Peptides against a protein of PDB entry 3S8F. Designs and how they scored, part 171

Target 1, 157 residues: chain A of PDB entry 3S8F
Amino acid sequence: VLTLFVAVPSLMTAFTVAASLEFAGRLRGGRGLFGWIRALPWDNPAFVAPVLGLLGFIPGGAGGIVNASFTLDYVVHNTAWVPGHFHLQVASLVTLTAMGSLYWLLPNLTGKPISDAQRRLGLAVVWLWFLGMMIMAVGLHWAGLLNVPRRAYIAQV
Target 2, 166 residues: chain B of PDB entry 3S8F
Amino acid sequence: DEHKAHKAILAYEKGWLAFSLAMLFVFIALIAYTLATHTAGVIPAGKLERVDPTTVRQEGPWADPAQAVVQTGPNQYTVYVLAFAFGYQPNPIEVPQGAEIVFKITSPDVIHGFHVEGTNINVEVLPGEVSTVRYTFKRPGEYRIICNQYCGLGHQNMFGTIVVKE

## One batch from the design tools (peptide; made by RFdiffusion4, then SolubleMPNN)

Design b2_p19_4_s3 (from b2_p19_4, 12 letters changed)
Fold by OpenDDE base, seed 3:
Formats: structure tokens, sequence, C-alpha cells
Structure b2_p19_4_s3 (fold): chain B 157 residues (1-157), chain C 166 residues (1-166), chain A 19 residues (1-19)
């Protein structure tokens, strides 16, 4: 029970980040319930990458609560569910944040902005990475619920 | 200007905080759903039982694979299983259909997994501890045991078999 | 009823994610 209370400050932090995004979007002219989302700089891979990482972190965070639950951990432990969780947390949030950081850092360090072609390529990479990661994560979680074992190359299902 | 921005941020934070609390309840509901749909037959943690991994192969109920299956009552059996690098003992494990089987699993060397396909049996096996799992096989046939915890170079080939006889 | 509703929504979400 006490372990699950750790999720409370984590959720508060996560949604504070979301609040910052809403504020930023509204500063950029976005209005209404969802208009602020459209106003965010979706043409910048340095922005898109971390945001997609955050989106992947949502189901991953929910999975974290599941994995930390005594009764539910019995169901998912050492199944494909766990790698699915890892890929959402590490290969999605952390990796995409790193990618986004590079898209900001390199131009900043060199003093030269990225070309339009590089920008478009960066966007393609980030979105494709996210898409592939989500497909894989869903597959792994689904397989995990079907009791497909972790760290095994074969399974009954 | 900075003060205005701060107030605006605070307002958004309050809104998202409320949403956060709502989502907390959603997650609790999802947990409840998962419990209702996927936790049928959950085996609770048993009493802690310790064993000396250095002598478990030489003495005690795990020492002789021929004596690993013990009838403890009418239609009740205890099976003493060793998970080791890289296999299971006994192998195959032969049990009758419909009998209540209590698996007592331990390891003489490193941590292994004990995952039985077609069942909800999935436990880690720690040296020095005895894992206890109770299960009744309703269908005859062969059930593969898979090691789902990395245990060394031969981990990927570490398999066992439970044969359920009619 | 609540569990059935949750299941229905969950299945729909999963179906959309897999499509």
Amino acid sequence: as target 1 above (157 residues)
Amino acid sequence: as target 2 above (166 residues)
Amino acid sequence: LLLDTIKEHFDLVYAKLLS
C-alpha cells in the first residue's frame, strides 16, 4: 500500500509537465480545450521527440503501478509484459528525450541551424521510432497477458 | 509580467492536478479490472522455507529424483524439483491427471525460473529457498517447463517436461 | 456492469492500437 503512494507525487510531477505544455501552447496563440496542442512547435524534432516520449511514458507509468502491485506482479512477472514496460520507459521516454536533446544540442554547439531536409528527416525518425515502439510495446504487453515468458525464444502461444 | 505568468502557470497546475487525481482513480479501476480478468487462481506466497543449497543434492527430499514424487494423500502429491544449470530434476515429472500437485522447487546453484506452459505456474527459484506452488492438471499431456530467468550460457536451452497421465 | 464497461473500452482501445 505504501509503495503505491509513490505514484502520487510522480503523477503530480507528470501533470505539471503537461501544465507547462499547455501554458506554452497558449502563449503561442492556442485557444480552447485542445487548441493549445496544435499551437505547439510540432515542426521541431527537438520538441516532438520528448513529447512523444512523454506519451509513451503514460502507459508505461501505468504499467509501473501494475508491476509494483503485489497481486498483479504475480500475473506479469517474468513475462513479455516486463520488456514491454522497459521499452516504453527506456526505449521510448529516455531514448526519445536523448534524440530530442541532440536535435537541440548539435545546432546550438555548432552555431548553425539544421537544414530543412535535416529537420524533416529528424521528424521522420522520431515519429517512426515512436510508432514502432508503440507497436512493439503493445505486442509485448499483449503477449505478456497471454503468459508468454520473458527471456525465452519459444512459447506455447 | 513574470507575476502574471506565475499565476497562469499556477492555474494550469491546479487544473492538471485535479486531472491527476481523476487519473489515479482510473488507474485503480484498471487494476481492479486486471485482477478480475487475469488473476483467477493466483497462488499466494507460502510460508518461508529454507534449505541449504550446498547439500540439497546429497541429502533430503531433492537428492533422489526417483523419490521426487511423493504421494501425500488421496489424489495429492508433492513433487520435489531441482532447477539447476541447466535443467530440471526430475525430468520428466510424471503426475496423474486430476491430482493436486504441490511443487517444492529449489536450486543448488543460481537463480532460475520455473514457468510451466499452459498453466499459471511462474515462479523464480532461489538457492536456499523453497518455492511452493500448488496446481491441479485438468488435461493430460506434456507441459513444458521454461526457465525465464537468465542463469548462464545454457539458459536458452534449459527446459523440462511435466507429463500428466490419465 | 462497471467491469463490463471497462472491458469494452479497454478492448476498443487495444483494437485501435493494433489496427
Scores: peptide ipSAE 0.005, ipTM 0.756, DockQ to the pose 0.082
Fold by OpenDDE base, seed 2:
Structure b2_p19_4_s3 (fold): chain B 157 residues (1-157), chain C 166 residues (1-166), chain A 19 residues (1-19)
Amino acid sequence: as target 1 above (157 residues)
Amino acid sequence: as target 2 above (166 residues)
Amino acid sequence: LLLDTIKEHFDLVYAKLLS
């Protein structure tokens, strides 16, 4: 009950953001069921970073339900699963959102636009960061399911 | 124009809200499916029991490690385990194979973990509270106890051993 | 195939946790 109490509003909020993205994409000329995605500004790290953060947040949110579930939490609690969840939520969503915000904020504060090279570098950083986080998160969740303990440097498995 | 934009946004929001609800049910269904088809074995816990962490070392069943393992019935034992900075007592914990073991774990100082490798025993140990875990070791050997809750500078080296004898 | 793999993985995990 408590899990659903939190999960429902969170999902509603998350998908409202998705709705905003769809609207933005369609305003940019995207058509069809998925064409609006392609129309989004994927060449802007200030956009890509938060979006990738949101993508990472999806499995993280699902993990939140797992962590809050009485039966499932017994399996995953204080295992490597939990750090995996955190890295999706914090190191992915929060960090990437911060990166995106920085890519927007600094040019505006300094009055100097980022160069094309800086833009491309920013895109590379964001995508590589996301990729790395996903690999690590998957690994940690996997290890957690195998009962690898959290806050321990050793494991039997 | 603004009104049209608002209507368009509303339409997209409605669609995505419907999708969100659908996904919610998908997640619930997945959880239900996993619970229905898979069993991890739930270790039943005892009733909530409180102890005074300031006196637990001096009196009571946790005071003497030599008397920590108590036979409570045929092939049934209760083990009173103390998790402290930085170790466990008794250490090792010796129990027979195939016996039903009830672990009663508490702490005299800070929160610790009680994670037994090779088993699904994994509980937090809070000062003032007794953690009760029931388990039957089917295989003889040594099972390492790991603290998986940060408890200080020696946390990483806080280990215990359960020896299961044939 | 993916679902089968996931199922197999979970089965193994749960079996391991029961031991």
Scores: peptide ipSAE 0.009, ipTM 0.743, DockQ to the pose 0.172
Fold by OpenDDE base, seed 4:
Structure b2_p19_4_s3 (fold): chain B 157 residues (1-157), chain C 166 residues (1-166), chain A 19 residues (1-19)
Amino acid sequence: as target 1 above (157 residues)
Amino acid sequence: as target 2 above (166 residues)
Amino acid sequence: LLLDTIKEHFDLVYAKLLS
């Protein structure tokens, strides 16, 4: 039971970021319970990428709680579920955050702003990456629940 | 302006922290619900048992594959399984259908996996520790054992077989 | 078992969202 409390710092971090997003959205004119979301700069890949990473991190975090559960871990341990989990955490959050960081950092380092075409391409890349990662993650989690083993080239299903 | 912004951020943080705590309870509740409604298939961890991996091949219940299957009672067996690089012993493991089987699994070398297809048996095998799994095979036939923990260059070829006889 | 639980929970949440 105490192991589940390890989730607290992670949740605190995630929702602190969410608080920052809400603040930013409201500063940009968003109102209401959800209106601030629409007010966020969805036209900037430097913003969209890490946010999509955070969105992918939500189910990953939930899975982390499952993986940390003493009893539930017996169901999912060393199955395809585990790769599904860390691909959400690493290949979604970390990778998309890195992508977003580059979209911000490179223009600042070079002193050259990104073109509109590059911006649009960047948006397409991060959205497609997110979509692909979600498909893969769902597949891996589903396969894991069907007892497809991790680190094996064969499966019963 | 900066002070106002700081206060606003703090307010939002407090709100989201409260939400975070609420979600924590939701997840705990979900786990509790799952355990309460879906208890089938969950195998409790056995007592921690230690063994010397350097001598497990020479002495003790894992030393002789021919004596690995021990009848402990009516329709009850204990099977002493050794997972090693790169295979299992005994291989095949022969057990009767409908019998309660207690697997005692350990390793003489590195960490291995013990995943039996068609069953919920899936444990890691650590040198120096004995993994205990209880299972009853309801259907006769062959069940493949797969190593699902990377253990070296031959990991992908590390298989075993459990033969369940009528 | 976990899949079934998730599905049931999803259905409940989805039903509530549609109501």
Scores: peptide ipSAE 0.013, ipTM 0.752, DockQ to the pose 0.066
Fold by OpenDDE base, seed 1:
Structure b2_p19_4_s3 (fold): chain B 157 residues (1-157), chain C 166 residues (1-166), chain A 19 residues (1-19)
Amino acid sequence: as target 1 above (157 residues)
Amino acid sequence: as target 2 above (166 residues)
Amino acid sequence: LLLDTIKEHFDLVYAKLLS
């Protein structure tokens, strides 16, 4: 149980980011319990990408707690569950954050604003990436719970 | 203006931090509940047992595959299994149905996995350490052993078989 | 049919996790 306290800094960081999002949304005119979410700049891939990464990171973080619990880890260790976990962490949060950073960085470095077509394409890429990652992650976690082994090309189930 | 903004940000942060802590406790509570109500499938960790990987093939209970299955009591057996690059010994492992089997698994070379299909047996095997797993096979048949830890170029072909006899 | 299949698999996973 004491090992779970390792999650505290990560949770603090995650929810601090959430706090920043709420603050930003409310500054943009969002009201109510969820209205601030709608007020966020969802038309900007530089914003959408890291936010989607964060959303994927949430269940991944929960999975991290599971993995950190030796009793629960006995069930999921070295199964397809583990790849599902780090795909949420690396291929979702890290990768999407990198994608988002490029959508900001490249226009800044070149001095040329992103075109509307590029913006729309960027949004499509980010959303499709997120969707694909979620499908894969759910599948891997599910397979893991069915005792599909990691690093094997065969499975009983 | 900066002061007001700072105060507002802090208020939101405090709220979300409180929420984060609450969620942490929820997770801990969930784990505790799960452990309290569902312990039947959990195999407790045994005491760390060590062995010399450099001599495990030459002497000791792992040295002779023909003597790997040892009856330790009525309907109780200990099976000394070696996971090596790239296979298991003995292979097949023959055990009776309904008997309590204690697997003692070690490696003479590198880290391997020991995953038995159709069971909850899934452990890593480290050179110099003995992994102990207790299991009772209720159904006769063949159970495939799969290495689920990368152990080299032949990892993908590393399989074993447990034959449970009636 | 799909929902039924999902439910069946969910039950299996749930049973395995809690067993």
Scores: peptide ipSAE 0.009, ipTM 0.772, DockQ to the pose 0.101

Design b2_p19_4_s4 (from b2_p19_4, 10 letters changed)
Fold by OpenDDE base, seed 5:
Structure b2_p19_4_s4 (fold): chain B 157 residues (1-157), chain C 166 residues (1-166), chain A 19 residues (1-19)
Amino acid sequence: as target 1 above (157 residues)
Amino acid sequence: as target 2 above (166 residues)
Amino acid sequence: LLAETILAEFLRVYALLLS
């Protein structure tokens, strides 16, 4: 009940952010159902990082609802599914948001803008992190569905 | 025009909020359906039962591992299992194939897990509470019991065995 | 279309959980 209650404002926030992104993309010249996405500033790691975090948070959030349902939770509880969920929430959204924040914060604190090389490196880091996190998360969720136990070094499959 | 910009933002927000609400209802509906049909294969459990963890080793149905398997019917058994640091009692648990087994599991010390390999049996075992799980083994052989709740330094080595006889 | 895609993914996961 508590999780579902918290899910409501979280979803509202998430979709409000999505609305803002769509508006921004359309202001930048994007048109159509998906054209606005391409128009977003994908060359800025301070933007890319938290957005990728949000993308990872979508399945994680859905997983939260699953975990909150006692019937569905029985399938996934104390399996590798749970670490997969946590890594999406913490190591994806929170971590990527923190990383993105640093790409904005550090230049402002030091008064020195990041170089183009640093920007490109930042993009590489963020995308590689996201890719690795998604691979791990998918693997953990899949393993969980196959009843691989949590907190055990052995697998049932 | 600031007013126009704000109005445009609100329009997009309304659309996404509508989608959000729709998804919320979908999730609620799916949960409700799952709860109503129990299609996820939930193992039936008994009512919450309490036991004194400080005396469970000394008296009662968990005290003697030799008496842990009790035949309650022609093809029905109750197995009283203790999960402790760091193992299970009795070990092995011997049950016949095709019989309905009711596991009553408790702990004398800390929280443990009871995850039976090759089955969907997966419960947490709390001191002072009795976990009840009903299962019928269709295949003979050995089934490993795994502790999937951290319970101390020996957690990773805490295993049991269920032997299903033909 | 985006909404449909998101919904489809959720339903896919749901189906997997019920399998």
Scores: peptide ipSAE 0.019, ipTM 0.741, DockQ to the pose 0.301
Fold by OpenDDE base, seed 2:
Structure b2_p19_4_s4 (fold): chain B 157 residues (1-157), chain C 166 residues (1-166), chain A 19 residues (1-19)
Amino acid sequence: as target 1 above (157 residues)
Amino acid sequence: as target 2 above (166 residues)
Amino acid sequence: LLAETILAEFLRVYALLLS
């Protein structure tokens, strides 16, 4: 009930964030329907990480609706689907947002900017993290649909 | 200036909100499609039923594992299953192939899972509540019951078996 | 050991799903 109650406002908020990104991208010189995306600061891990988190949150949010639906939850409940959902919501969105926040916070707290090497490493970390999380999430959701249980070390497959 | 920027932001917001609405309907459509095309072979077979977990082992249909399988019709059975720390009773559960089986599952202690491998039977079992699941085994053989809800130190080894006879 | 086992099982299942 709670999930469904907040679903619409959450979607509205998410797309408002997207609108802000479009505006920011256009301010940075991006033009056209998609050019604003390229204009965003993809060279900054403090930006990339949260954005990737948001991307992971999209299927996760959809999954939340599934998990909260009586009929569909019957299929996925206590299967590998559930941890797949968690890894999108927590290990992707929350974690990547935290990572991105640190890439901003630490330089500001210490007064020392990150080196170019650190920046590049940071980009590698967040992209690899996102990729790994997406692979794992897809696997877990797929396994869940095949009725692989959670909290059990034995699978049917 | 501020006014121009504000108007621009509003335009983008309107566009994205429209897109948001469209995506909402897409998601609803996907859910509807899933519901229309995907069916589960397990159906709730009873109304909400409560039991006293403190006495379920001593009296009632769950008390005697030897009497747990009850024939209710020519091709219909009710099986009274206890999920407990750490196992299931009766164990094994013996039922005939092709019969309609109504599982009535409860717990005397903590919350457990009742996940039958090879089937889509997957329910949580709460103390004081009876979980009712209807299923027909089409293939003979052994089906393992797995607990998929953490229930204590022995959770990972909590297994049962359903034997489907020809 | 448990974590390794879980990881191994995940990889196994994932590989099976992809095959």
Scores: peptide ipSAE 0.023, ipTM 0.743, DockQ to the pose 0.038
Fold by OpenDDE base, seed 3:
Structure b2_p19_4_s4 (fold): chain B 157 residues (1-157), chain C 166 residues (1-166), chain A 19 residues (1-19)
Amino acid sequence: as target 1 above (157 residues)
Amino acid sequence: as target 2 above (166 residues)
Amino acid sequence: LLAETILAEFLRVYALLLS
């Protein structure tokens, strides 16, 4: 139980980010418990990408606690569960954040805004990436729970 | 105006922080519940047993695959398994159905995996350390051993077999 | 072919798990 307190700083950070999003959404005219979410700039891939990354990070973070737990890690260790966790943390949050950063950085570096076509393409990319990652992650985690081995091309199932 | 904004942000942060703490306790409770209700198959940490990986092939219980299976009781066996690049010995491992099998697994070279399909046996094998796993095979047949820890160029082909006899 | 095999196996397992 004491080891789980390591998660406290991470949770504080995560929910602080959420607080920032709520504040931003409310500044943009969002109202109510969830109206602020709709008020966020979902038409901007530079915003959508890291937010989708955060969404993927939630189950990934939960998995992190599982992986760090002695008794629970015994169940999931070196199974497909582990790469599922990694793909949520690195290939989703980190990668999507990098993508989002790029969508912001390039226009600012060049001094030219992205075209509408580029914007739409960017949105498509990040949403499809997120969707694919979620499908893969669910599959890997589920397979892991069924004791599908990691680093093996074959499985009993 | 900046001060007002900061104050507003702080208010939201306080709310979410409280929520975060609440969720922390929820997660701990869920873990505790899971452990309390799903304790089957949990193997506690055993005593650390060490061996010399440089001599394990030449002397000791792992040296002769023909003597790897040792009956320690009427319905109990100890199997000394060596995981190496790139295979297992003995191979196949022959054990009787219904007997309690204690696997003593070590490696002479690098870290390997010992994952037995159809079972909950899944351990890493470290050179210099003996991994101990206890299992009873209830069904006869062949159980494949898979290396699930990368160990070199032949890792993907590193398999073993446990044959459970009636 | 490795990538295709992995993908095929993944899809197979995924479909199996969902059923």
Scores: peptide ipSAE 0.024, ipTM 0.771, DockQ to the pose 0.038
Fold by OpenDDE base, seed 4:
Structure b2_p19_4_s4 (fold): chain B 157 residues (1-157), chain C 166 residues (1-166), chain A 19 residues (1-19)
Amino acid sequence: as target 1 above (157 residues)
Amino acid sequence: as target 2 above (166 residues)
Amino acid sequence: LLAETILAEFLRVYALLLS
């Protein structure tokens, strides 16, 4: 039970970010329970990338609770599940956040706004990255549940 | 204007934090439910047992692989296993089918893994500590031991075998 | 939606681990 308290700071951070998103969406004219989501700037890769990172972080966070749970970790520890988890955390959240940051930072550093073509390409890149990461993550978690070992090139499965 | 925005953000944060806390309790409740209903599947934590990794090869129950399998009772055995760079001792490990096997695993050098394919045996092996796992092999045959903790250049080739005899 | 997604994902993993 105490191990789950380790998740508290992470959850607080995640939901604080969600609060900021809701506020931003409502400022942009979104109304209702879900209307604020649609009002967010989904046409900006600098926004979409880190948000997709957050979405990828959701299953990763759930996995974090599993990994932190003593009894449940016995099932998944040192299996493909673990790489699945931190690829969601690092290769999704951190990487996509870095990508998003780049889409904001580079125009500011150069003084040149990104072209519409670059914007569209950026959107395609981050969405495809997210999709690929989700596919890989599902595969790794699935393999892990089937007891495929981590750091081994062989498995009976 | 900034003050108004800050106040609004604070309101949303309070709501989401409340939700966060609620979800935390839901998670705890689900874990508690799992433990309550699936207790048979929970592996009990053993006591910490320590050994000297510098002498484990020379003295004690791990020193002689020929004496590694010890019958401790009717249909009960203790197997003293060393995980080292890069293999396992004894190898193969021979145990009877249907017997309750207690593996006592330690390392004389670095951290290794002890993952037995086809079973739920999966533990890390730390020098100076003894990992204890209990298992009963219901099916005869060969079970491969895999090192799933990186232990050096030969890690990928570090395998062992458990032979379960009828 | 985010909250529901988190909950749904948790339940999915939970179900998988219990199966």
Scores: peptide ipSAE 0.020, ipTM 0.760, DockQ to the pose 0.312

